# Ledger of designs, part 28: peptides against a protein of PDB entry 6D0Y

Target 1, 225 residues: chain A of PDB entry 6D0Y
Amino acid sequence: ETEDHLESLICKVGEKSACSLESNLEGLAGVLEADLPNYKSKILRLLCTVARLLPEKLTIYTTLVGLLNARNYNFGGEFVEAMIRQLKESLKANNYNEAVYLVRFLSDLVNCHVIAAPSMVAMFENFVSVTQEEDVPQVRRDWYVYAFLSSLPWVGKELYEKKDAEMDRIFANTESYLKRRQKTHVPMLQVWTADKPHPQEEYLDCLWAQIQKLKKDRWQERHIL

## One batch from the design tools (peptide; aimed at target 1 S8 L9)

Design b2_p17_7_s4 (made by RFdiffusion4, then SolubleMPNN; from b2_p17_7, 10 letters changed)
Fold by OpenDDE base, seed 3:
Structure b2_p17_7_s4 (fold): chain B 225 residues (1-225), chain A 17 residues (1-17)
Amino acid sequence: as target 1 above (225 residues)
Amino acid sequence: MKKEAEETRKLLEELEK
């Protein structure tokens, strides 16, 4: 296959087809594996690119990477390394939007057996540890907490199944930080329910409450996905 | 799509055995 053909296949996976998504993903994984000897770097770059630029296909590409990882463990590792490098670059550049998405992507890779649960726990430990650093502005501390919490819908179940004690410590530290952090008050932002105005809850507190509920529900989402 | 992806992941697990 030509490079152009590979690009087309990778970009279009998950689109309407006569075959099932599962079949298409398995087929594509096979094609890519076969072409790795000749086009490894190109395939790696393409996967990294689409992973970053097509968030609507997050689970498609994490699954694809999982399939590839099962076929070629080294390639899976290289992909993870590339994504981690990108995350670090985004963090250094304060590109928080890209960074948080990358964290979510990496989180879902745990479910795809590409990243080990302990490694993800370690990452989250590092994130939450930033809240204890005095030389870091709160806005940055808040982001790390946000990145952690907002990723748990993707990986919380797996992490608690395998690393419950460590996760509990992270949660305790997070809770402690949320209690002591300075909250931004936006009195103008109110929602009306049953003709009764109430202030909108602070975004991290709101997220925390949602995650706590999710945890209590054993990480089973009630929303139709 | 998510459901389909989950089914694929199950397949992945089976293939890894």
Scores: peptide ipSAE 0.049, ipTM 0.689, DockQ to the pose 0.028
OpenDDE base, seeds 1, 2, 4, 5: peptide ipSAE 0.029, 0.041, 0.028, 0.019; ipTM 0.667, 0.680, 0.670, 0.577

Design b2_p17_8 (made by RFdiffusion4)
Pose (drawn by RFdiffusion4):
Structure b2_p17_8 (pose): chain A 225 residues (1-225), chain P 17 residues (1-17)
Amino acid sequence: as target 1 above (225 residues)
Amino acid sequence: AEEEEAVEALEEEIEEE
């Protein structure tokens, strides 16, 4: 019964309400502490559900997990382990669109001080390391590069300041791979073949240009909540 | 107190649905 009270309470956080978003998260994180001794097992799988199925509300739930971790270290560990467990499950089942949501979530948890930045950089340079794998489809290399680049809008500022020597090695490996990709197929996927008024760019070249501009901008982006 | 009020408001909104 109270479980249903916990689920609908987690899913609706951040919706329109009289209280501010921050006041709602601080209050919700407080009640999840009180119910945690009895319902640790259930609260855990619910947070795993929203990290998998609600990527639009991503930054809301990473802050919530961040608050519970600052107050309860063992819960933060159980959750991260569950995320690693689910990331493997998703990649094994060929659910890559679902996997990028989990990688984005793990990345943003660095901003919440739940995951150390070196651990995240080590995972990313293993992602880009897939560009070196031989006898694999380009789409495989593309996805692992995409998972890295698409997470940087959230975690980019933090990972670079803390570790820029290894991050530049990753960017160098990434730029080298992007230049040697074959783009012969792009015309079949363009809604317009014309370059005017708006070019229809291959998705990785577009994301690369976006990330490099953010880099030149000192990793300052003004949209992400 | 402010946190309890915020949780109560969320619970009311959920009961209305």

Design b2_p17_8_s1 (made by RFdiffusion4, then SolubleMPNN; from b2_p17_8, 11 letters changed)
Fold by OpenDDE base, seed 2:
Structure b2_p17_8_s1 (fold): chain B 225 residues (1-225), chain A 17 residues (1-17)
Amino acid sequence: as target 1 above (225 residues)
Amino acid sequence: SMKQKAVEEMLEQIKKE
């Protein structure tokens, strides 16, 4: 494939086709693998770019990278390193929306067998450990908890299957933090239904409840979070 | 593997950024 054609193929993967998505991804992975000797840097840059800029195709690109990683293990590693560097850059730039998305992307890479479960557990342990840091703004602690919890829909099942004890510890620490953190009280955000007031939950408490339900349901999502 | 170690090291240092 020509360099320009590769760009088109990578950008358009997952769009409507006569073939199955899996077939298209497998085919593209084969094409990209074959061109790595000549276009590795270009392919790497393209994949990083589309992965970052097209969040609607998150699972498509994680799957593609998973297929590529199975074909070329070293390239998979280089891709992960590039994405982690991007995450670090996002954090340094205080682009927390991009950062949390990248954490989700990396999480789904675990599901696609690109990143090992123990590595992701270690990352989440480090995230949740921020809640124990002294003289740190709560907004920072909250963000790392949010990044952890909001990524679990993509990786929670895999991590609990392989590292249940470690995950339980992370959950316990998270729960402890959520109980003791300062919460914003907005009394006006109460929905009155029937005879009982239903206060609007704080966003982390709400997310925690959703994740607990997801965990209880054995990580089978039945509704959009 | 060397790849795995590199990934782990990078992941462990993310919070410091």
Scores: peptide ipSAE 0.103, ipTM 0.796, DockQ to the pose 0.018
OpenDDE base, seeds 1, 3, 4, 5: peptide ipSAE 0.046, 0.101, 0.044, 0.101; ipTM 0.693, 0.795, 0.686, 0.796

Design b2_p17_8_s2 (made by RFdiffusion4, then SolubleMPNN; from b2_p17_8, 8 letters changed)
Fold by OpenDDE base, seed 2:
Structure b2_p17_8_s2 (fold): chain B 225 residues (1-225), chain A 17 residues (1-17)
Amino acid sequence: as target 1 above (225 residues)
Amino acid sequence: SEKQKAVEELLKQIEEE
């Protein structure tokens, strides 16, 4: 494949085709693997770019990288390192929207067996440990909890299967933090159900409840993209 | 594995930067 053609293939993967998505991804992984000796840097850059800039194709590209990692383990490592570097850069630049997306992407890479479960557990331990730091603004603590919780739909099942004790500790610490953190009071945001009003839940409390339910449901989601 | 070790090392450094 030519370099220009590779770019087209990578950018357009997951679009409408006569073949299944899985078949297309497997085929593309094979093509990319074959071209790594000649175009590794280009392929790496392309994958990093589309992974970061096309969030609607998150699962497509994590799956692709998963397939490619199975073929070329070292390349998978280089890709992960590049994405982690990007995460660090995003955090340094205070681009928290990009950062949280990258955490989700890395999380799904665990699900795709690109990143080892213990590594992701360590990341989440580090995130939640921020909540225990004394001189950290709550907005920052909240973000790390959000980044952790919002990533669990992509990785919670895998992490609990392999590191249940560690995950339980992280959950306990998260729950403890959520109970003691300051909450913005918004009495105006009340939903009336029948004759009994109830306030709208704070976003982290709501997310926590959703994740608890997901955990209870053994991490089975009703809708898969 | 060496790959896992490298990833873990990078992950540990996230908050240090």
Scores: peptide ipSAE 0.065, ipTM 0.751, DockQ to the pose 0.018
OpenDDE base, seeds 1, 3, 4, 5: peptide ipSAE 0.040, 0.040, 0.042, 0.044; ipTM 0.688, 0.687, 0.680, 0.700

Design b2_p17_8_s3 (made by RFdiffusion4, then SolubleMPNN; from b2_p17_8, 10 letters changed)
Fold by OpenDDE base, seed 2:
Structure b2_p17_8_s3 (fold): chain B 225 residues (1-225), chain A 17 residues (1-17)
Amino acid sequence: as target 1 above (225 residues)
Amino acid sequence: SSKQKAVEELLEQIKKE
């Protein structure tokens, strides 16, 4: 395949086709694998770019990388390293929206068997450990908790299946932090829905409640978060 | 594996950036 054609194939994967998505992804993975000897760097760059810039295709590209990783283990590693470098760069640049997306992407790579569950647990342990750091802004602590919690819809099931004890510790630490953190001082708003008053929760408290519900439901999503 | 170890090390160092 020509470089231009590869770009087109990578960018358009997951779009409407006569074939199943799974078939298309498997086919593309095969094409990319075959071209790695000649175009590894180009393919790596393309995959990193589309993975980062097309969040609507997150699961498509994580799946594609999963398939490709199964074919070429080393390439999968290089891809992960590239994405982690991008995450570090995003954090350094204070691009927190990109950073949180990349954490979610990496989380789904665990689900696609590209990143091992213990590695992601270690990452989340490090994230939540920021809450224990002294002399740091709360916004920093909040972001790492947010990044952790926001990623659990993609990887929580897998992590609890493999590392339940470690995850429970992370959850306990998270809960402890959420209880002691300073909340925004705003007038308490109550929303009345179905004659049941409930206070308007702060965004992290709300997210925590959603994740607790998801965990209780054995990580089966009934509604879009 | 060496790959897995490298990934783990990178993941653990993210908060320092």
Scores: peptide ipSAE 0.115, ipTM 0.801, DockQ to the pose 0.018
OpenDDE base, seeds 1, 3, 4, 5: peptide ipSAE 0.042, 0.042, 0.043, 0.114; ipTM 0.698, 0.697, 0.694, 0.803; seed 3 fails the geometry check

Design b2_p17_8_s4 (made by RFdiffusion4, then SolubleMPNN; from b2_p17_8, 9 letters changed)
Fold by OpenDDE base, seed 5:
Structure b2_p17_8_s4 (fold): chain B 225 residues (1-225), chain A 17 residues (1-17)
Amino acid sequence: as target 1 above (225 residues)
Amino acid sequence: SEKEKAVQELLEQIKKE
């Protein structure tokens, strides 16, 4: 494969095909594995780039990385390290939108068996521990809580299956923080039905309620008809 | 594994950024 061809393959994966998505991903993983000896750095950069630039394909690329990790364990590790470095860079640059997306991406990598559940739990423990830091802006505390909660739709089920006690502790600490934090009320996009009336809430409180409901539903999302 | 330990350590240090 040429470099240009690899770029095309990576960018176009998940598009309409006569074959199943899984089949296409397995095929691409095989192609990439075969080309790693010659194009490892290029492939690594390409995967990092598309993962960041195409958020609509998050699960496609996490799955691809999962398949590739199964074929080449070392490359999977290098990819994770690259993404973590990018996350750190985003935080340093105060690009919090990119940062939270990268946290979600890393979270979904747990489902793809690229990152171990205990490692992700430990990361979230550390995120929530920021709420206990002294003499720091609340925006810092809020962001780490937001990053944690907003990632749970992607990984909450897996983490509770393996580390329920630890997750419960994190939830308790999160709840405690949310009760004591200063609140800034903003307009909400969510519309509540008459059957389930809810007052307008601050964004984190609203997110917390949504996550609590998701947890209660065993992390199975409900769809609106 | 060594890789997993390395990843874990990196993940744990993210909040310091």
Scores: peptide ipSAE 0.342, ipTM 0.887, DockQ to the pose 0.018
OpenDDE base, seeds 1, 2, 3, 4: peptide ipSAE 0.339, 0.335, 0.338, 0.340; ipTM 0.887, 0.886, 0.886, 0.886

## One batch from the design tools (peptide; aimed at target 1 K12 C19)

Design b2_p18_1 (made by RFdiffusion4)
Pose (drawn by RFdiffusion4):
Structure b2_p18_1 (pose): chain A 225 residues (1-225), chain P 18 residues (1-18)
Amino acid sequence: as target 1 above (225 residues)
Amino acid sequence: AEEEEAVEALEEEIEEEE
């Protein structure tokens, strides 16, 4: 019964309400502490559900997990382990679109001080390391590069300041791979073949240009909540 | 207190929707 009270309470946080978003998260994180001794098992799989199925509300739930971790270290560990468990499950089942949501989530948890930045950089340079794998489809290399680059809008500022020597090695490996990709197929996927008024760019070249501009902008982006 | 009020307001909104 109270479980249903916990689920609908987690899913609806951040919706329109009289209280501010921050006031709602601080209040909700408080009640999840009180119910945690009895319902630790349930609260855990609910947060795993929203990290997998609600990427639009991503930053809301990473902050919530961040608050519970600052107050309860063992819960933060159990959750991260569950995320690593689910990331493997998703990649094994060929659910890559679902996996990028989990990688984005793990990345943004660095901003919440739940995951150390070196651990995240180590995982990313293993992602880009897939560009070196031989006898594999380009789409495989593309996705692992995409998971890295698409997470940087959230975790980019933090990972670079803390560790820029290894991050530049990753960017160098990434730029080298992007230049040697074959783009012969792009015309079949363009809605317009014309370059005017708006070019229809291959999705990785587009994301690369976006990340490099953000880099030149000192990793300041003014949209992500 | 403000946190409890915010949780209560959210619980009321959820009960109204049900």

Design b2_p18_1_s1 (made by RFdiffusion4, then SolubleMPNN; from b2_p18_1, 10 letters changed)
Fold by OpenDDE base, seed 1:
Structure b2_p18_1_s1 (fold): chain B 225 residues (1-225), chain A 18 residues (1-18)
Amino acid sequence: as target 1 above (225 residues)
Amino acid sequence: SEKQKAVEEMLKKIEEEK
């Protein structure tokens, strides 16, 4: 395989094909595995790049990495390490949009058996623990809560199945923080259209309510958050 | 530092579980 060919294969996976997506992913995983001895670094860079730049294909690439990890566990580990390093760099650079996306990506990797549930729980524990730290701006505390809550649609089911007690503790801490945090009352011009029965809530409170409902529904999404 | 700690701890856990 040439480098150009590998790039094309990785970038185009999930596009319209005569074969099923599952078959294409299995096939690509096999091709990539075979080429790792010669192109490991290139493949690693490509996968990291597309994972970051093509958020619409998040589940495609997490699945691909899951399949590849099953074939080559060491490479899977290197990929995770690369993504974690990227998350660290994003946080250092104050690129919070990229950072939250990476957290979601890593969350879905748990479903693909690339990242262990305890590791993700530990990360979320650390995120929520920021709310308890002194001398941290609320905007930073809010972001970590947001990063945690907004990732649960991707991994909440798995984490509660394996680490329910720890997750309950994280939820309790989150709830406590949300109750005591200062709410910036954006005078939302309640466009009182008579038809919207629910008052506009602050974004974290709204997200919290959505996640609570999702949890009650056993993490079965009936609507896209 | 809190930002870095979260990432580093997760990485550590991943390494320990390998």
Scores: peptide ipSAE 0.039, ipTM 0.622, DockQ to the pose 0.016
OpenDDE base, seeds 2, 3, 4, 5: peptide ipSAE 0.038, 0.035, 0.035, 0.038; ipTM 0.719, 0.715, 0.600, 0.720; seed 4 fails the geometry check

Design b2_p18_1_s2 (made by RFdiffusion4, then SolubleMPNN; from b2_p18_1, 11 letters changed)
Fold by OpenDDE base, seed 5:
Structure b2_p18_1_s2 (fold): chain B 225 residues (1-225), chain A 18 residues (1-18)
Amino acid sequence: as target 1 above (225 residues)
Amino acid sequence: SEKQKAVEEMLEQIKAEK
């Protein structure tokens, strides 16, 4: 495969095809594995780039990496390390939107058997521990809680299946923080639609309620038909 | 595994970057 062709294949995976998505991903994983001896660095950079550029394809690329990791375990590790480095760079650059997305991406890699559940639990324990730091801005505490909660739709089921006691502790600490934090002063507003008005709620409290509901539903999201 | 340990160490250092 040529370098340009690899880029095209990686960017276009998941688009309309005569074959199933699963078949296409397996095929692409095989192609990439075969080219790793010659293009490892390029493939690594391409995967990192498209993962960041195309957030709508998050699960496609995590699945692809999972398949690659199964074929080449060392490459999977190198990819994870690259993404973690990018996350650290995003935080240093105060790019919090990219940072939270990368946390979600890493979270979904647990489902793809690329990152071990205990490792992700340890990361979230460290995130929530920020709420206990002294002499730091609340925005720092809030962001790490947000990053944790907003990633649970992608990994909550897996983490509770393997580390339920540890997750319960993290949840308890999160709830405690949310109860004692200073809430932003906002005028009382309601979101009005044609048939479904609802009151505005502080974003972390709202997210917490959503995650509690998801947990209660055993991490099964309900879809509107 | 060494891979898992490396990932864990890197993940634990993330909060220090902000």
Scores: peptide ipSAE 0.264, ipTM 0.865, DockQ to the pose 0.018
OpenDDE base, seeds 1, 2, 3, 4: peptide ipSAE 0.131, 0.215, 0.256, 0.142; ipTM 0.709, 0.851, 0.863, 0.711; seed 4 fails the geometry check

Design b2_p18_1_s3 (made by RFdiffusion4, then SolubleMPNN; from b2_p18_1, 10 letters changed)
Fold by OpenDDE base, seed 1:
Structure b2_p18_1_s3 (fold): chain B 225 residues (1-225), chain A 18 residues (1-18)
Amino acid sequence: as target 1 above (225 residues)
Amino acid sequence: SEAQKAVEEMEQQIEAEK
């Protein structure tokens, strides 16, 4: 049936073909747009499902949604709403691995012009504000900082281009928190060189350093080829 | 929670932009 065909197309997009990925995505967006009048709910569910279950195709599906949003703005909005609902459910269920992935997915949707930069900035402001909450376990505070920082490779450039002052404030607050938080001392995690033992940085400190470097490099990632 | 607030604010902003 047509539904099975749509599922196949959505699941297999990005696989090796004779055509470029961009061409395939544009073609699929056109097919999906044409079928929205009859299969909107099905298509919405399928896209949400593959977005969540196939993290290796994150950028493929964000791009697809971006293309589809350009064709049908209402559907794009409904998709975002669905993903936000999933994020809420993940947080309620304490599924933090899924939650952080969803934050990254939403972050890349900003890059795909599906979500506005101010909306994402507001989300990150609220995430970092958790660090100031009283009577909250540090692990919770750490997670929201992690969710923020780990999403910046996907959206940091865009947010700084449009909301640099706000982002600088978020960074300052993050830095302040990282300086005052308690750190787990793991003496066994050291990088040993011939003459100088170097303690391995705590994971958030390490991530912070990486993001600071990325920012310094104007959000250009160095790829090892 | 602040997380829930963040999501809600994002939703509101998205809706306002439509």
Scores: peptide ipSAE 0.035, ipTM 0.642, DockQ to the pose 0.016
OpenDDE base, seeds 2, 3, 4, 5: peptide ipSAE 0.034, 0.014, 0.033, 0.035; ipTM 0.644, 0.410, 0.633, 0.639; seed 2 fails the geometry check

Design b2_p18_1_s4 (made by RFdiffusion4, then SolubleMPNN; from b2_p18_1, 9 letters changed)
Fold by OpenDDE base, seed 5:
Formats: sequence, structure tokens, C-alpha cells
Structure b2_p18_1_s4 (fold): chain B 225 residues (1-225), chain A 18 residues (1-18)
Amino acid sequence: as target 1 above (225 residues)
Amino acid sequence: SEKEKAVKEMLEEIEKEK
């Protein structure tokens, strides 16, 4: 494949096609694998770019990387390194929106068997440990808790299947922090349903309640009318 | 694995950015 053609294929994957998404992803993975000897650096950069710029295709690209990782383990590792390095840079630059998205992306990579569950648990342990640091502003502590909790819809099931004891410890530490932190009320969009009405809550308390419910439901999301 | 070792090392770098 030509370089320009690879760009087109990577950017357009998951769009309307006569074939199934799974078939298209498998096909693209094969094409990319075959071109790695000649275009590894370009393919790596392209995948990192689209993963960051097209959040609506998060699961598409994590799945694609999962397929590529199965074909070429080393490339999968290089991709993970690149994404983690980008996360580091985002944190350093105080780009919290990009950083939280990258955490979610990495979380779904666990679901795609690119990153091992223990590694993600270690990351979340690292995040939640910031709540114990007094020299860190609460806004930063809150962000790390937010990054952890908001990523669990993508990886909570897998992590509890593999590392339930460690996850319970992280949850306990998170709950303890949420109970003692200073709270502020801010306007936020909430989903109101007739079946499950809830009062206005601070955003982290609300998220915590949602995650607790998700955990109780064995990490199966429910659609309510 | 080499990948997991790399992930661990990168996590240590993230720790420095907190």
C-alpha cells in the first residue's frame, strides 16, 4: 500500500461498508501488518494521531490495535509506549481533557488484550495514591479520581475478573477520599429517568454513585427509557 | 514480557508528572 492509501484506510475504517466492521478491521490489520517492514513509523504515527483526534472511534481503533498486537506483539508494545508517552506529555502540559481520554483509551486496550490487567491496576493505584498527597491541589487529586472512575466502564469488568482484591482496595481508598474532600456544586448535564430519579449531586459524587451501580450490575450497562 | 516491562517503566515516568 502507498502511504497516502494507508492514511485513507486508517481514517475511514469503521465507516459504512458492505462488509461487517469485524471483517474490515481484520482486513486492515492484515494490510498494516504486511506494510510494517516499510512503513512502521508512519503507521505508528497515524494510529496515534487518529486515536487522539477521533474519540468517536475509540473502540474501533483499540480493536484494530488489538488485532495488530496479536499479529505483531512488538508493534503493539511500541504503540502502547507511544500512547503512554503522550499521556505523560499531556499531564505535563496540563491538558487534562486529552489526558483523561488517553486513560480511557488505554483502559479499553486492556479489554482488547493489548495491556495486561495488572499493569492497568498499577496505573490506577498510582492515580488514586495522589489523594494521599497533601502537597497536591485538590483539583489535581479530583482529576486522578475522575480519570480512574470514568475509565471503569471500559475496563472495570476485566480488572475485577483478574485483580478483584486490588480493585477493592482502590475502591475503598477512593470512597474514603470522596467522603473527606471539599465539595462544590456546579451545573452539569444529567440523565433523568422516571425509573431512577436522583438529586443534584457534585460531579464526582454522582460519578461514584454511577460506578457503584455499574459494579453492582456486574459491569453491564442498562438502558433506561 | 518486554511490553509489560515497558509499560511499567512508562508508569514510573507518569508518576513524576503528578
Scores: peptide ipSAE 0.091, ipTM 0.771, DockQ to the pose 0.018
OpenDDE base, seeds 1, 2, 3, 4: peptide ipSAE 0.052, 0.090, 0.090, 0.052; ipTM 0.686, 0.771, 0.769, 0.678; seed 4 fails the geometry check

Design b2_p18_2 (made by RFdiffusion4)
Pose (drawn by RFdiffusion4):
Structure b2_p18_2 (pose): chain A 225 residues (1-225), chain P 18 residues (1-18)
Amino acid sequence: as target 1 above (225 residues)
Amino acid sequence: EEEEEEEAVAELEELAEE
């Protein structure tokens, strides 16, 4: 019964309400502490559900996990382990669109001080390392590069300041791969073939240009909540 | 601060009952 109370309470955080978003998260994180001794098992799979199925509300739930971790270290570890467990499950089942949501989530948890930045950089340079794998489809290399680049809007500022020597090695490997990709198929996927008024760009070249601009902008982006 | 948290939790519970 109170489980249902916990679920609908987790799913509806951040919706329109009289209280501010921060006040709601701080209050919700408090009640999840109180119920945690009895319902640790259930609270865990619910947070795993929203990290998988609600990527639009991503930063709301990473902050919530961040608050519980600062107050309960063993819970933070159990959750991260569950995320690693689910990331493997998703990649094994060929659910790559679902996997990028989990990678984005693990990345943003660095901003919440739940995951150390070196551990995240090590995982990313293993992602880009897929560009070196031989006898594999370009789409495989593309996705692992995408998972890396698409996470940087959230975790980009943190990972670079803490470790820029290894991050530049990753960017160098990424730029080298992007230049040697074949784009012969793009015309079949363009809504307009004309370059005016708006070019229809291949999605990775577009994301690359977006990330490099953010890099020149000192990793300052003014939209992500 | 504690009163504000109680008010926020109560409001979230009302929303959860909807």

Design b2_p18_2_s1 (made by RFdiffusion4, then SolubleMPNN; from b2_p18_2, 8 letters changed)
Fold by OpenDDE base, seed 3:
Structure b2_p18_2_s1 (fold): chain B 225 residues (1-225), chain A 18 residues (1-18)
Amino acid sequence: as target 1 above (225 residues)
Amino acid sequence: KEEELKKAIEELKKLAEE
């Protein structure tokens, strides 16, 4: 395989095919594994790029990385490291939209057996610990809570199955923070029920409620959040 | 958060070696 061909294969995976997606991913993983001796750096860069720039294919690429990780664990580790570096860079650059997506991507990698559950729990513990930082803007605290909560649809089930006590602690800390943080009130944003207006729920409170419901439902989504 | 993320990676590697 040539470098250009590898790029094409990686970028086009998941497109319409006579074969199943799973079959195509397995095949691609095999091709990539075979070419690692010659094109490891290129493949790594390509995977990182598509992982970041094609969010619509999140589960495709997490699955692909999972398959590849099973074939070459060292490469999987290098990929995770690269993604973590990118996350750090995004945070430093205040690119919070990319950062939160990367957290979700990493979260789904737990399901793909690329990242260990304890490692993800540790990451989330560190995120929620930001709420305890002194003399920092609330927006900073809010973002890390958001990053945590918004990632749970992808990984909450796995983390609670393996680290329920730790997750409960994180949830308790999160709940405590949400209760004590300042909330933005927008009286103009109201929903009317029976001709009685009520204020729109604050976005983090709303997310919290959704996650609580998801947790109660044993992390089985009945609707798109 | 760099250090925290690094720790997460290290934990991953540690678990793999065990």
Scores: peptide ipSAE 0.043, ipTM 0.699, DockQ to the pose 0.018
OpenDDE base, seeds 1, 2, 4, 5: peptide ipSAE 0.038, 0.042, 0.038, 0.042; ipTM 0.694, 0.697, 0.687, 0.701

Design b2_p18_2_s2 (made by RFdiffusion4, then SolubleMPNN; from b2_p18_2, 10 letters changed)
Fold by OpenDDE base, seed 1:
Structure b2_p18_2_s2 (fold): chain B 225 residues (1-225), chain A 18 residues (1-18)
Amino acid sequence: as target 1 above (225 residues)
Amino acid sequence: SEAERQKAIEELERQAKE
């Protein structure tokens, strides 16, 4: 295999094919495993790059990494390390959009058996604990809550199955924070019909309501958040 | 603190490798 060929395979996975997506991913994982002795660094960099730059293929690449991790556990660990390092860099640079996406990506890796559920719970505990820090601006506290809540569609089911008590504590802390935080005083818009008024909610309150509904529905999504 | 959060992320990294 050549570097160009590997890049093409990794970038194009999940596109139209005569075979099933699952079959293609399994096949690609096998190809990548076979080439790791010669191209480990290149493959690692490619996977990290596409994972970050192609958010529409999030589940494709998390699944691919899961399959590859099952074949080569050491490589899986190196990949996680690289992604966590990138998350740290994004946070340091205040690149919140990249950071939140990386949290979602890592969250889905739990479903793919690449990251342990307790580890993800610990990360979320630390995120929500920021709300209790006095010297942290609210905008940053809000972001950590947002990062936590917005990741739950990808991992909430798994975390509650394994760490329900800890998750309940995180939820309680989140709810407490949302009740006491300063809300921006902007005019709220309302979609008004004769029979159904729908007020526009503050974004975190809205997200909280959506996540609460998702939780009540046993984490079965009925609509795209 | 931010430093503590960074350490927590590092702990995540460690646990993911086990």
Scores: peptide ipSAE 0.028, ipTM 0.589, DockQ to the pose 0.017
OpenDDE base, seeds 2, 3, 4, 5: peptide ipSAE 0.023, 0.025, 0.026, 0.023; ipTM 0.632, 0.636, 0.632, 0.597

